Peptides against a protein of PDB entry 3S8F. Designs and how they scored, part 9

Target 1, 157 residues: chain A of PDB entry 3S8F
Amino acid sequence: VLTLFVAVPSLMTAFTVAASLEFAGRLRGGRGLFGWIRALPWDNPAFVAPVLGLLGFIPGGAGGIVNASFTLDYVVHNTAWVPGHFHLQVASLVTLTAMGSLYWLLPNLTGKPISDAQRRLGLAVVWLWFLGMMIMAVGLHWAGLLNVPRRAYIAQV
Target 2, 166 residues: chain B of PDB entry 3S8F
Amino acid sequence: DEHKAHKAILAYEKGWLAFSLAMLFVFIALIAYTLATHTAGVIPAGKLERVDPTTVRQEGPWADPAQAVVQTGPNQYTVYVLAFAFGYQPNPIEVPQGAEIVFKITSPDVIHGFHVEGTNINVEVLPGEVSTVRYTFKRPGEYRIICNQYCGLGHQNMFGTIVVKE

## One batch from the design tools (peptide; aimed at target 1 L72 V75, target 2 F27 T34)

Design b1_p10_3_s1 (made by RFdiffusion4, then SolubleMPNN; from b1_p10_3, 5 letters changed)
Fold by OpenDDE base, seed 4:
Order: structure tokens, then C-alpha cells, then sequence
Structure b1_p10_3_s1 (fold): chain B 157 residues (1-157), chain C 166 residues (1-166), chain A 10 residues (1-10)
């Protein structure tokens, strides 16, 4: 039984989502290999938030393969690498998806659209959150590779 | 138009699935490369060894900290270490420089960590299970042991010391 | 050798 066999359906799911995004972008007038990305609704925080979450999930998923590796886990286990991985998966994808869901759900539940000011603020929030999470995650992964322990307030480095 | 859209989606899915498969192989290749070039000092998990955590303090090789360091060969030692709430025993652990040290680590209470700064020794310690780690200290000095698994209110203060003698 | 390495990963 292959431990990393779960990577196959996970990747299939991830790239199926990508296929849906490509189709949506092309429907919105995007052309060429990358033009469809530009055509996506980047002015809507309900869209941007979960997409940024997915972008954070990519390196997190790659890290998941590392963490699930029998041999590579010896290098990273219970180091700062692990919380770095978690912050990409939970604090980025899950949190940003929740934010995006609220930006979609609340207007629909109340019957009131968000104002332009609220929309712009929402975009700022999700982008800043993403940026902060990326900085934190990179730092944690780097520290982990330097053998900084998890769950400790002190380290040799 | 809807049928055409479905056909287009299928084409995109096929492309992305092919890409996903390619990326899978790339990841495997990268892992293989990493293992081939960066596996020096990796300690394998070893065989599962069990002990009774309720009696490990009273009888057996972990019972007396003064007898925890056992010379098993001319340049080989076994060190029986207990990780407990909230510390390690023996403390300090004294071993000679350049000797092959086999750490046998277990816990009488809860799960702890055993992370030795300045080394690649980093294992979880489970009650009822013996963690075995083999290491040779090349440099004399003091090495701090850190608990990197939350084990209670005193977790943050749970430290030990390995003293490597010339 | 590569196969053995892969077995360590999976």
C-alpha cells in the first residue's frame, strides 16, 4: 500500500478546479495560454479570497508530499516546517475560503449587495492576509529546514 | 452552446489531468533527488520496542539514572533516557566524544519530544514505546535537549543537557 | 537503487 497514493486524487481535484477556472476565464473573454487568468473577476473578494487560498495550497500540497514521505519527514517533523505547512493549509486556504464564502453568502442572505467601499476593503484584507501568510509560511519553512524546533520558545539558530 | 461548453470543459480537464500527472512525476523525481543528495545522517525508525510505562521508573534499565549510561563496546554506549513531565533523566547525560551513542528513550507519563540542538536528533517519545536513536558527537560541549511536543503546563520549561566530554 | 529509494517514499 502506497502512502502517497492519496496525492493522485488530490492533484486530480486541484487541477480539475484549475480547468474550471480556465473555462470561466475563457468565457469572460480571456485568450491564449494565460489570458484567461487576467479575465477572471479579480475585483470580487468572494472570488479572490478562495483563489488566493488555493495558491497558498499549492506549496502546501507540495509540502504535504514531503511531510508524508517516510524519509523526508525525519528532516522536518516537529520543526518549524510543520506549522509552516499548517498555516498554508488552514490559515491560508481554509481561512481565505471562509472569508470568500462570507463575501458571497452575506449579500445573498440579507438581499443587500456590498458597497464599493466594502468591496475594496475586502480586497485589501484578503490580499494583505495572503501576503502575511506567505511571509510567515516561508519563514517557518526556512526555519524548519534550519532545524528550529516546533513548540519551543528558544532555538539555537 | 451548452453541449459545446461541455466539450470544451472536457478538453481542458484532459489537459490539466495530463499536467497533474506530469507534476506528480516531477515531485517524485525531486523527492528522489533530495534523498539521493541529502540523506546523510538520517536515522531510520527502527523496530518497535515496547515497555510498561507504569513500571519503567521502578525496574529495568531506566530505573536508575546513575546507571543510565552503559558501555556496550570499546567506543559504544547505550543511554537509557526518560522523558517525563517536566524534564529528562539522567540530566545531564554525559557521554564521550567520538563514541557511538545509542539513545533508548521512553516516557512514564505522556508524549514528549526529544530534540537535541546542534544535531539531527529529533524524535517523539511515547509512553509504552522505546525510541532508539543512534548518534556520534563529533564536538565536545553541551547540547540542549528540547521538548518539542506539548506535554502540559510545564512544557516550555522542559529542557535537558547532554555533556560531551573530550 | 531508484526503486528502493521510491519504496522509502511511498
Amino acid sequence: as target 1 above (157 residues)
Amino acid sequence: as target 2 above (166 residues)
Amino acid sequence: DLLELLELVF
Scores: peptide ipSAE 0.016, ipTM 0.784, DockQ to the pose 0.083
OpenDDE base, seeds 1, 2, 3, 5: peptide ipSAE 0.014, 0.013, 0.006, 0.012; ipTM 0.795, 0.757, 0.787, 0.758; seeds 3, 5 fail the geometry check

Design b1_p10_3_s2 (made by RFdiffusion4, then SolubleMPNN; from b1_p10_3, 6 letters changed)
Fold by OpenDDE base, seed 1:
Parts: sequence; C-alpha cells; structure tokens
Structure b1_p10_3_s2 (fold): chain B 157 residues (1-157), chain C 166 residues (1-166), chain A 10 residues (1-10)
Amino acid sequence: as target 1 above (157 residues)
Amino acid sequence: as target 2 above (166 residues)
Amino acid sequence: ELRELLLLVF
C-alpha cells in the first residue's frame, strides 16, 4: 500500500537539487522559464557531469516507480528493462556525479587548475558518456518491453 | 542579503517540491489507469505455497517427471516443473494446444528463472516456494524456457522446452 | 476489483 511512497524522498532530493540549479542560474543572470538553464556554467565539466547524471536519473526514477509496482513488475521483471533502469541510475547519475566530483576535487587538492585542453576533453567525455548511456538505456527499455530476458544471451526479437 | 537569499531558495524549493508531489500523483494515476483499463494481462500474486526443497526430488508431485503433467479437467492440466542447476524437469514439457495449463514450478537447489519465449510467462523460482503460472498456448510448436536469474556456472546454458501439440 | 488492483500497486 505504501510502496510508491518510497519514491517521495528521492523525488524531494532530486527536485531540491533542481531548485538549487534554478536559483544559481537566476543569480547568473538567467531570466524567464528556461533562461536560467542557459545561464548555468555549461563550460565546466564539474557542473555538466552531475547535471547530466540528474537528467538521466529522471526517466530512471520514473521507471523505478514502475518496477516498484507489484503488478507492473510482472511485465518488466528480469527483462532488459531492469538493466536499462540500472544504467540510468548507476551508470548515469552515480558515475557522472563521481566524474564531476573529480573535476572539482583534483584541482582543489593539487592547487593546480585544469587546463583548457583538459576542460574541453572533460566536457567531451561527459557528454559522450551521457549520450552513450541514453542510447543504451532506451534500447534496453525497449527490448525489455519486447520481452527480451535479462541475464540471457538469447533474444526473442 | 543572506536572509533574502534564504527566502528565495525556500520559494524555489517549495515550488519544486510541489511539482515533485504532483508528479508522484501523476505516476500513481497512470498506474491506476493502466490497471483499470488493462487487466487482462495481469497475473496477480497468489497465496504463498511452500515446499521442502530437500525432499522435493524424492517425494511429491515433482519427484517423477513422467507424472509431471496431470490432467485436472477436460481441457485443463497442471504441470509440476523443477528448475535446477542446470535445467528443467520435465524436458520437454508436452501439453495440448488450447488447454489451460497451470504450471507449478519450484527449485531443489538455488533461485532460477522461468521465462517462456513467446509468452508472458516470466517468474522467479525460489527454493521452498512454489510459483504458479496459468497459461493457454494458442499455437502449437516449441517454446523455449530460459533461465533469466543467475544460478551458477551453467546458467547461460540452462534451457528447457515446452512442446505444444495439436 | 478496482480496490484490489490498487492494493496490488501500493
């Protein structure tokens, strides 16, 4: 009965982060409904990485609600849907947050700023990672809905 | 200045929190709608049926694969299936086309999967528990059973077959 | 039936 309410703390956390981003963007001069997004520091991989992780986490979280449903789980359980969910949650949010953390942490620990070349490379890595995760996740969710089993090398489709 | 910033942050947080709760409600509503309109494919969880995994091979309805398929009615069968490392018993499972089949699946050893290709049959099989799945095969032919739960070194090769006869 | 279905979700 209370299963879906487990999602509440996660949603609260995610949207609190979003609130912080909006505030930051507006402080940086962003205006309007979406202008604050553009005002965020998209040239900094330490920022971009965790934000992209959060973006990937959103559909993953929605999927988590599906997975937590006793009835809907009968449809998706132990299909490719589940690893699709995992890759959004772990390989997207967790991994990208870790990447972003390193881009912040290493310069602070060493006292040496990241070079422009390193910054650009970092951005490329983060965006490519995100893109790859999204492609794979969409594919896995789709395959799962087509009843492709998890933990098997055989696909029906 | 700090106080103003704090108020602004709280305002945004409240807004996003409200949005969060709204989204939760939307998801719940969508699930409810789906269940209300698409109930034909939903197999509810039944009562927990228990079995002793240490004796299931020696006694009871799973002990003899030759007796695994039991006709319970004119067009109704119960099939007692064991999932084990690394295969299924009986194999093949032979059932008539168009008959209502009740699969009673358990394991004598570790957790396995029971995924039947071309069907919506997909359950985990736990030692000590009996998984019950009801299905009617409309088309004759062979249906592969796939273990979709890791169960050891031979997991990837753990397959069974259901043969549906006319 | 609706109640039962909802209970399966929650």
Scores: peptide ipSAE 0.014, ipTM 0.801, DockQ to the pose 0.080
OpenDDE base, seeds 2, 3, 4, 5: peptide ipSAE 0.012, 0.014, 0.015, 0.006; ipTM 0.758, 0.791, 0.788, 0.764; seeds 2, 3, 4 fail the geometry check

Design b1_p10_3_s3 (made by RFdiffusion4, then SolubleMPNN; from b1_p10_3, 4 letters changed)
Fold by OpenDDE base, seed 3:
Structure b1_p10_3_s3 (fold): chain B 157 residues (1-157), chain C 166 residues (1-166), chain A 10 residues (1-10)
Amino acid sequence: as target 1 above (157 residues)
Amino acid sequence: as target 2 above (166 residues)
Amino acid sequence: MLRELLELVY
């Protein structure tokens, strides 16, 4: 139980971000339990990317609790599960946040706004990236549960 | 405006924090459920056993692969396995079907993995430490041992075999 | 696949 409390600061951080998003959505006219989500700027890749990263990070964070649990870690340790976890944490949240940051940063640094074509392409990129990461992560986690080892090119299963 | 905004933010934060705490309890419950329903898959932590990696090849139970399989009871064996760069000894490991096998695994050099395909045996092997795994093979046949911890240039080819005899 | 995963874990 005490070990699991390590997750509390991370959860607090994650949900404060979520709270900020809710506030922003409501400021943009969103109402109700879910209306604020729709009101968020889903047409901006600088927004969409880190949000998708956050969504991928949620199951990854849950996996972190699993990995930190003595009894459950025995099941998943050094299996394909672990790379699956990493790809959710790093290749999803961190990478997508970085990508999203670039969509914000580059226009500001250059003084040139992003074109509509670039915006649409950016959206396509981040959504495709997210989709790919989810497919890979699910596959790796599943393989890990089936006892497929990591760092091995062969497996019985 | 600032006061209203602040109050609104606090309300949302409180809600999300409550949700966070709820999720924490859900995770704890899921862990508890898993432990309760899958107890057979839980291997308790054993006592830390140490060995000198510099002498393990020269003396002691790991020194002679021919003596690595020791019968400790009518249907119980201890197998002293050495994981090294880049293989396992003994290789193959021969054990009878249905017997309780206690693997005592250590390394003379670097960290290795000991992953037995078709089983739940999966442990890291550290120099200076003895990894203990208990398993009963219910099915005869060959089980491949895979190193799943990077251990050097030959890591990808580091395999062993357990032969379970009827 | 989610159902299958759940069945694997629980």
Scores: peptide ipSAE 0.016, ipTM 0.782, DockQ to the pose 0.143
OpenDDE base, seeds 1, 2, 4, 5: peptide ipSAE 0.006, 0.012, 0.000, 0.000; ipTM 0.777, 0.745, 0.771, 0.750

Design b1_p10_3_s4 (made by RFdiffusion4, then SolubleMPNN; from b1_p10_3, 3 letters changed)
Fold by OpenDDE base, seed 4:
Structure b1_p10_3_s4 (fold): chain B 157 residues (1-157), chain C 166 residues (1-166), chain A 10 residues (1-10)
Amino acid sequence: as target 1 above (157 residues)
Amino acid sequence: as target 2 above (166 residues)
Amino acid sequence: DLLALLELVY
């Protein structure tokens, strides 16, 4: 069994989700190759948050191929690359999904809809979080490629 | 019409799956290309060598720091290094410039890291296992060894030095 | 060769 065999079901899942999003966008009136993306409910933080998480997950998943590669892992293992990968997978995808879930769950549990102000604030939070996480993750990956060690407070770069 | 919707979803799924498969091959090709063109510095894992971590301090090549650097041939040395909580032995490690150095690294206690700044030497050190790394220092000077694997309360202070002499 | 490289990676 190949090390990266696990990537097959993961990719299948990812692109199945993408297919569902495309269908939903087209159902909402989106047309053409990319028009369905614009038709998605980008005004709802419960939707935007996990989608941004998925966007962060894409480069993280690509990094997973690197990390799972025997020879490539030698280059990046226990460098800042690894925290960069984790921050895309956990601090982006998982955290943003949790945020999105709360934006959906709390109104349903309490029976009280979120106000427009809360909705706008929620959108700001998830976008700022995503942007910050992308900057951090890219920086960590870059540092890792420059052989900055993980779990050390000093480095010569 | 739910039936039509399901058929449409299935069509999109097939398209995305085909795309996924294509991208998989692209990634494999890119990795292969990268390895073919950028192979410098890649060190494959060696054969597994085992030691008893409970006796490694008392007997064998790691027991005496003064005997840790062994000349094995012309411009060839083997260096027996212990990574322990919280430091390295010997410290400093003194080696000549331009010599081929084989590091044999193990631990008597817990898992440590052996990361040498300014080099591509970066290995985990496991108790009971010997990590082998081959390297030639082209420039004289001091190279810092950093533990990049959490090993306890003193982890952040666990450093060593390699002194490369002219 | 390419196959050997692939086997090294995976």
Scores: peptide ipSAE 0.006, ipTM 0.787, DockQ to the pose 0.083
OpenDDE base, seeds 1, 2, 3, 5: peptide ipSAE 0.006, 0.000, 0.006, 0.000; ipTM 0.789, 0.733, 0.787, 0.754; seed 3 fails the geometry check

Design b1_p10_4 (made by RFdiffusion4)
Pose (drawn by RFdiffusion4):
Structure b1_p10_4 (pose): chain A 157 residues (1-157), chain B 166 residues (1-166), chain P 10 residues (1-10)
Amino acid sequence: as target 1 above (157 residues)
Amino acid sequence: as target 2 above (166 residues)
Amino acid sequence: VRLVETLLGR
């Protein structure tokens, strides 16, 4: 029960952050129900990386609420489902957010500029990392529901 | 406009939060329902039941695997199961279909998992402790036990079998 | 399916 309550701050974060992004999209001219998304600064890796991380957090959090549901945990406990859940949370959102900081924080700390080429390369890196985490989340959640255990060298069997 | 957008955002946020809370409460009620059904038998016994891992293969209910299945009620069997590096005894565990099975599971060495494929049986096995879970097998046949807690280099091949007789 | 069945106590 208390774990289901720990989920409320992230459910609140989902709204406060989503509304903040929608407000920014509207300031930048975006209209429609989706125009506000397209109008956001998708050329800036510091923007893109946490946003993509937040997108993967939606299934990441859904899996966490399942794991927190006591008897439901007996379906997925110590299976590949669990790494599927935590790659979405820490290996995607937390890691992507830190990667995006290379693009505003590093210059601030070192004075070293980020070139146009380095910016595009950062875009590719955060997209590939995000997409790779999403594909693996699918493989691991599914294999977990099929009772494949975590922490195993299953290629040797 | 900022004032307006702000007002509207807070108003709909309050709505979302109430909905999100109502949804979490429904899940809490649904979990409470499972806890009142036979499916909750796989929840391990909360009572501490200590044993000694250094003598469990020499004395006590785990010393003779052929004697591991004991009828404890008219439709109940207790099964003493040893999960060790890297296997389970007895092998196979043989039980009748439709009977309640109380698995008492311990380990002489390291922590092992006990995950019965196709069931909700999924319990950690700790040396020095006895893990007790209950389940009734409704379908006869062979069930594979998977070790799902890393117990060393033999972990990926650590399996066992439950045969549910007709 | 398994999550739903477990939640329904089945």

Design b1_p10_4_s1 (made by RFdiffusion4, then SolubleMPNN; from b1_p10_4, 4 letters changed)
Fold by OpenDDE base, seed 3:
Structure b1_p10_4_s1 (fold): chain B 157 residues (1-157), chain C 166 residues (1-166), chain A 10 residues (1-10)
Amino acid sequence: as target 1 above (157 residues)
Amino acid sequence: as target 2 above (166 residues)
Amino acid sequence: SRLLDTLLGL
C-alpha cells in the first residue's frame, strides 16, 4: 500500500496537465464533459504528439505501479513486460513530446511557418508512431505475461 | 478576467485531483484483488543468505557439480546451482518429477539471470548472495534455463537445461 | 484466450 502512495505526486502532476488541457479546450469553445477535447487543436502536430504521449503514459503509469509492487514485480521482472513498460514511458511520452516540441521549435527558429503539406505529414508521422508504439507495447506486455524473457532472442512460447 | 481564469483552473484541478485519488483507490483494489486471487503461486522472498564469490568454486556446496543435487527428504531436493560467464553448473540439472526442489543459486563473477522456461522461476543471481527458489516440476521433460540479465559478450548464448525424469 | 488465462493467473 505504501508503494502506491509513491505514485501520488506523479498522478497529481499528470492530472494537472490534464486540467490545463481541459481549460484550454473550454477556452476554445468546448462544452460538456467531453466537448472540450474536441475543441483542442488536433490539426497541429505540435499539440497532437505530446497528447498522444500522455495517452500512452497512462497504461505505462499503471504498469509502473505493478513494477514497483513486490509481489507483482516477481511475475514481470526481466520479462518482455519491462521493455514494454519502457517503450510506453520513454519512447511514447518522452519521444512524442520531443517530436511535438520540434514541430513548434523549428518554425520559430527559422521564422518560417510550416506548410500545409508539412503539417499533414507531421500529423501522419505522430499518429503512425503512436499506433506502432501501442502495438509493440501491447505485444511486449502480453509476451511478458506469458513469461517471455527479456534480453533473449528465443522463447518457448 | 485573470481572476476568473485562475478560479476556473482551480476548479478543474480539483476535479482532476479527485479523479486521481479515485484511481489510486482503484489501483489499490486491483492489487488487493490480484493478491487474493493469485493462482500462480507467489514465491516470497527468502532470508538473506551470503556466500563468498571468490571461494564458492573451491569450497562449499557449489564446488562439485557432481554433488550439486542433494536429497533432503523423501521427495525433497536441494540443488546448488552456479551461474557464471557463460553457463550454468551443473548442466544438465537432473531432478525427479513431483519432488519439491529448492534451488540455491549464486554467481562467482557477475550478475546473471536464472529464468526457467515453462515455469515461474525467474530470479537475478548476484555474486555474494544466494538466491533461493522453490519449485515442483509436475511434468517430465527438458526445461531451458535462460540468462535474462546482461552479463557480457557471451550473454546471448548462456543456456542451461533442467531434465525432469519420471 | 491466452491473455485471459494469463490474467486470471495473476
Scores: peptide ipSAE 0.039, ipTM 0.812, DockQ to the pose 0.228
OpenDDE base, seeds 1, 2, 4, 5: peptide ipSAE 0.037, 0.025, 0.000, 0.029; ipTM 0.817, 0.769, 0.786, 0.784

Design b1_p10_4_s2 (made by RFdiffusion4, then SolubleMPNN; from b1_p10_4, 5 letters changed)
Fold by OpenDDE base, seed 4:
Parts: sequence; structure tokens; C-alpha cells
Structure b1_p10_4_s2 (fold): chain B 157 residues (1-157), chain C 166 residues (1-166), chain A 10 residues (1-10)
Amino acid sequence: as target 1 above (157 residues)
Amino acid sequence: as target 2 above (166 residues)
Amino acid sequence: DKLLRTLLGL
């Protein structure tokens, strides 16, 4: 029970980030319930990458609650479910955030802006990465629910 | 302008807080659904039982694989299993169909996994600790035991077999 | 094969 209290500050952080995104979108001219999303700078890989990471982090965080639940953990522990969770948290959020950070940091440090071609390539990379991670993560979670073990090259399923 | 921005942010935070509370209930519902559909037959964790990993191979119920299967009652057995680098003892484990089997699993060396294919038996095995799992095999045949916890160079080849006899 | 299909979401 005490372990689940970690969800409280995590959710608070998520709300703050979401509120910041909404505010930014509305400042950029977005209106209505969802118009602010479209107004965000989706043409910038430095923005898109970490946002996609956050999107992957949402189901990953929900899975974290499952993994931290003593009853549900017996179902998913040391199955393919766990790697699925990790790939959402590390290979998606952390990796995409790092990618996004580099897209901002390198031009800033060198004083040279990225070319339009590099920008477009960057967008393609982060979207394809996200897509691949989502497919793999869904597959791993599904396999885990089918009792496929982790850290094994064979499975009955 | 800054003051107006702060007020606007607060309004957005309130909205997202409300949404978050709603999502919390959704997650609880999903957890409940998962529990109802996927946790049937979950074996609860037993009481903590400790053993000396340095002597478990020399003395006690794990020392002799020929004595590992103990009948404790009518249609009831206890099986003392060692998970070690890199295999299981006894191997194969022979048990009757329909009998209630209590597995007592420990390790003399490092942490291993004990995952029985075709069953919901899936536990980590820690040196110095005894894992207890209760299961009844309804179908005869061979069930493969897989180590699902990395335990060294031979981890990928660490398998055992449970043979369920009619 | 089944595992591979599952991992690929197929």
C-alpha cells in the first residue's frame, strides 16, 4: 500500500506538464478543448520526441501501478509484461527525451541551426521510433498476459 | 500579463486535476478487470522460511534427490527442489496426476527462476529462502521448468522437467 | 512463430 503512494507525486507532475502544454498551445493560438494540441510545435523534433516519450510513459505508468500491486504482480512478474513496461519507461520516455534534448542542445552549443532536411529526418526518426516501441510494448504486454517468461529464448505460447 | 498567465495556468491545472481523478477511477476499474480475468488460481506468497544455502546440499530434505518427493498424505506430496547453476534437482520431478503438490524450492548458489510452462507456477528462488508453491496437475504429461531470472553464462540452458503420471 | 507475431502485434 505504501508503495502506491509514489503514484501521487507522479500524477501531480503529469498534471503540471499537461497544464504547461495546454497553456503553451493556447498561447500559440490554439482554442477549444483540443485546439491547443494542434497549436503545439509538432514541426520541431526537439519538442515531438519528449512528448511522444510522455505519451508512452502514460500506459507505462499505469503498468507500474499494476506491477506494484501485490495481487496483480503475481500475474505479470518475470513475464514478458515486465520488459514491455521497461521499454515504455526507458526505451521510449528516457530515450526519446534524450533524442529531443540533443535536437535542441547540439544546435545551441554549435551555434548552427539544423537544416530543414535534418529537421524532417529527425521527425521521421522519432515518430518511427515511437511507433516501433508501441508495437513492441503492446506485444510484450500481451505476451506477458499469456504467461510468456522474460529472460528466456523459448516459450510454450 | 504575468498575473493573467498564472491565473490561466491555475484554471488548466484544475481541469487536468479533475481529468486525472477520472482516470484514476478508470485505472482502478482496469485493475479490477485484470484481477477478475487473469488472477484466477493465483498462489499466494507463503510465510518466510529460511535455510542455509551453504549446507542445503549436504543435509536436510534437499540433500538427496531420491528423497525429494515425499508423500505427506492421501493424494498429497511435498517436493523439495533445488534450483542451481545450471539446472534443477531432482530432474525429472515425478508426481501423480490429481495430487496436491507442495513445492519447496531453494537455491544453493545464486538467484534463479522457477517457471513451469503450462501452469501459473512462476517464482523467484533466492539462496537462503524457501519458496513454497502449491499446485495440482490435472493433466498428465511433461511440463518444462524454465529459469526466468538471469543466473550466469548457462542461464539460457537451465531447464527442468516435471513428469505427471496417471 | 506465435511469439513473434505477438511481439509484432499481429
Scores: peptide ipSAE 0.041, ipTM 0.797, DockQ to the pose 0.049
OpenDDE base, seeds 1, 2, 3, 5: peptide ipSAE 0.022, 0.022, 0.021, 0.022; ipTM 0.809, 0.770, 0.801, 0.777

Design b1_p10_4_s3 (made by RFdiffusion4, then SolubleMPNN; from b1_p10_4, 4 letters changed)
Fold by OpenDDE base, seed 4:
Parts: C-alpha cells; sequence; structure tokens
Structure b1_p10_4_s3 (fold): chain B 157 residues (1-157), chain C 166 residues (1-166), chain A 10 residues (1-10)
C-alpha cells in the first residue's frame, strides 16, 4: 500500500509537464480542448523525440503501478512483461529524450543549424523508433501476460 | 505580462493535477477489479524463513534428493527443492496428481529463478531464504522448470522437470 | 488459453 503512494507524486510530475505543453501550445496559437496539441512544434525532432518518449512513458508508468502492486506483481514479475515495461521507460523515454537532447545540443555547440534534410531524417528516425518500440513493448507485455518467462530463450507459448 | 502568464500556468496546472488524481483512482479501481475477479491466481507472500546456504547441501531437508518429497498428509506433500548453478534438485520432481504440493525452495549459491511452465509458479530463489509455494497439479504430465533469473554462464541451460503422476 | 486461465487462477 505504501509503495503505491509513489504514484501520487509521479503522476503529479507527469501532468505538470503536460500542463507546460498545453501552455506552450496555447501560446503558439492553439485553441480549444485539443487545438493546443496541433500548435506544438512537431516539425522539430528536438521536440518530437522527448514528447514521444513521454507518450511511451504513460503506459509504462501505468505498468509501474501494476508492478508495484503487491498482488499484481505476482502475475507479471520476471515474465516478458518486465522487459516490456523497461523498453517503455528506458529504451523509449530515456533514449528518445537523449536523441531529442542531441538534436538541440549539437547545433548549439557547433553553432551550425541542422539542414532541412537532416531535420526530416531526424523526424523519420524518431517516429520509426517510437513505432518499433511500441510494437515491441506491446508484444512483450502480451507475452508476459501469457506467462512467457524473462531471461529465457524458450517458452511454452 | 509575466504575471498573467503565471496565472495561466497555474490554471492549467490545477486542471492537470485534478486529472492526475482522477487517473490515480482509475488505476486503483482497475487494481481492485483485477483482485476481485482474479483473486484465486494470487499467491500471497509467506513469512520469511531463513536457512544457511553454506550447509544446506550437507544437512537438513535439502541434503538428500531421495528424501526431498515428503508426504505430510493423505493428499499433501512437501517438496524440498534446491536451485543451484546450474540445475534443480531433485530432478525430476515426482508428485501425484491432485495432491496439494508445498514447494520449499532455496539456493546454496546465487539467486535463481523457479518458473514452472503451465502453472503460475514463478518465484525468485535467494540464498539464505526459503521460498514457499503451494500448488495442486490438476493434470498429469511433465512440467518444465525454467530459471528466469540470470545466474551465470550456464543460466540458459538451467532446467528442471516436475513429473505429475496419475 | 489454458495457460492464461491458469495464470489468472481460473
Amino acid sequence: as target 1 above (157 residues)
Amino acid sequence: as target 2 above (166 residues)
Amino acid sequence: DRLLKTLLGE
């Protein structure tokens, strides 16, 4: 029970980030319930990458609550579910954030802006990475629910 | 202008905080629903039982694999299992169909896994601790035990077998 | 399917 209380500050933090995104989108001219999302700079891989990471982090965070549950952990622990969770948290959020950070940092450090071709390629890489990670994560979570073991090369299913 | 921006941010934060709390309750509700509908699948944690990993192979109930299966009642058995680098003892584990089996699992060396395919038996085995799992095999046959915790170079080949007899 | 049922305690 006490472990689940960690969900409170985590969710608060996550949704404060969302609030910042909404504010930014509205400052950029977005209106209505969802118009602010469209107004965000989706043409910038430095923005898109970490945002996609955050999107992957949502189901990962929900899974974190499951994993932290005393009872539900017995269902998923050391199954393929756990690697699925990790790939959302580390290989998606952390990795995509790192990618996004580099897209911002390198131009700043070198003083040279990225070309339009590099920008488009960056967007493609980030979106394809996200797509692949989502497919993999869903597959791993599904396999985990079917009791496929973690750290084994064979499984009954 | 800065003051107006701060007020706007605060308003959005309040909204999203409310949403976050709502989502928290949704997740709690989902957990509660899962527990209510699938309680039979939950294996409760037992009391901490300790054992000396340095002597577990020489003395006590894990020392002799021939004596590992102990009948404790008319349809009840206790099985003392060692998970070690790299296998299980006894192997195979032979138990009757329909009997209530209490597995007492420990390790003499490093942390291992004890995952029984076709069942919901899935525990980590720590040296110095005894993992207790209660299970009744309803179907006869062979059940493979898989180590799902990395334990060294031979981890991938660490398997055991439970044979359930009619 | 049988595995899932077993996992869920059904």
Scores: peptide ipSAE 0.115, ipTM 0.832, DockQ to the pose 0.191
OpenDDE base, seeds 1, 2, 3, 5: peptide ipSAE 0.088, 0.115, 0.070, 0.026; ipTM 0.839, 0.820, 0.826, 0.801

Design b1_p10_4_s4 (made by RFdiffusion4, then SolubleMPNN; from b1_p10_4, 4 letters changed)
Fold by OpenDDE base, seed 2:
Structure b1_p10_4_s4 (fold): chain B 157 residues (1-157), chain C 166 residues (1-166), chain A 10 residues (1-10)
Amino acid sequence: as target 1 above (157 residues)
Amino acid sequence: as target 2 above (166 residues)
Amino acid sequence: SRLLDTLLGK
């Protein structure tokens, strides 16, 4: 009940963020239906990280609704599906947001900008993290649908 | 200038809200589709039944593993299963192929899982509550019961077996 | 495959 209650506000928030991104992208010279996306600061890990987190949160959010649905939860409960959901929500969104926040916070706190090398490394870390999380999440969800149990070292598929 | 910016932002927000609404319907449709196509085998939850976990081992239908399998009708059985730290009883559970089996599962100690591989039987077992699951085994053989809820140091080794006889 | 069929109620 709580999940479903917060689902709509969460979606509204997410799409409001998207609206802000579109506005920002267009201010940065992006044109067309999707050109504003390319205009966003993809060279900044402080931006890329939370955005990738949001992208991971999309299937995660959908999964949240699934997990909160009685009939569907019966299928996925205590299977690998659940940790798959968690890794999208926590290990992707929260973690990437934290990583991104760090890339913003540290320069501001220290008064020193990050070096180009650090920036590039940060981008690599964020993208690799996202990729790894997506692979793991897809695998876990897939395994979950195959009734692979969580908290078990052995499973029949 | 600021006013113009606000108007522009509002326009984008309206667009994205509309998109959000559309996506909401898409998600609902997807859920509906999933329910229609992938949940046909979901075992409906029965009525909540309570039991005293402190006495369940001493008296009642769970007390004697030898009496755990009860024939309730033609080709119908009730199996009273205890999930405990760290195993299941009876073990093995022996049932006939093709029979309608009603599992009545409870725990004398902590929360456990009851996940039968090769089936859609997957429930948590709470002390003081009786989990009821109805299933018909169509294929003979051995079905492993796995605890998928952490229950202590021996959780990883907590297995049971259902033997389905021809 | 058999597991999937079971889960789907087949």
Scores: peptide ipSAE 0.064, ipTM 0.807, DockQ to the pose 0.184
OpenDDE base, seeds 1, 3, 4, 5: peptide ipSAE 0.021, 0.020, 0.026, 0.020; ipTM 0.818, 0.811, 0.815, 0.796

Design b1_p10_5 (made by RFdiffusion4)
Pose (drawn by RFdiffusion4):
Structure b1_p10_5 (pose): chain A 157 residues (1-157), chain B 166 residues (1-166), chain P 10 residues (1-10)
Amino acid sequence: as target 1 above (157 residues)
Amino acid sequence: as target 2 above (166 residues)
Amino acid sequence: MLLSLLLFVF
């Protein structure tokens, strides 16, 4: 029960952050129900990386609520589902957010500029990392529901 | 405009939060339902039941695997199961279909998992402790036990079998 | 039962 309550701050974060992004999209001229998304600064890796991380957090958090549901945890406990869940949370959102900081924080700390080429390369890196985490989340959640255990060298069997 | 967008955002946020809370409460009620049904039998016994891992293969209910299945009620069997590096005894565990099975599971060495494929049986096995779970097999046949807690280099090949007789 | 409920919660 208390774990289900720990989920409320992230459920609140989902709205406060989504509304903040929608407000920014509208300031930048976006209209429609989706125009606000397209009008956001998708050329800036510091923007893109946390946003993509937040997108993967939706299934990441859904899996966490499942794991927190006591008897439901007996379906997925110590299976590949669990790494599926935590790759979405820490290996995607937290890691992508830190990667995006290379693009505003590093210049601030070192004075070293980020070139146009380095910016594009950062875009590719955060997209490939995000997409790779999403594909693996699918493979691991599914294999977990099929009772494949975590922490195993299953290629040797 | 900012004042307006702000007001509207807070108003709908309050709505979302109430909905999100109502949804979490429904899940809590649904979990409470499972805890009142036979499906909750796989929840391990909360009572501490200590044993000694260094002598469990020499004395006590785990010393003779052929004697591991004991009828404890008219439709109940207790099964003493040893999960060790890297296997389970007895092998196979043989039980009748439709009977309640109380698995008492310990380990002489390291922590092992006990995950019965196709069931909700999924329990950690700790040396020095006895893990007790309950389940009734409704379908006869062979069930595979998977070790789902890393117990060393033999972990990926650590399996066992439950045969549910007709 | 638990699997159905799990998918629903998910």

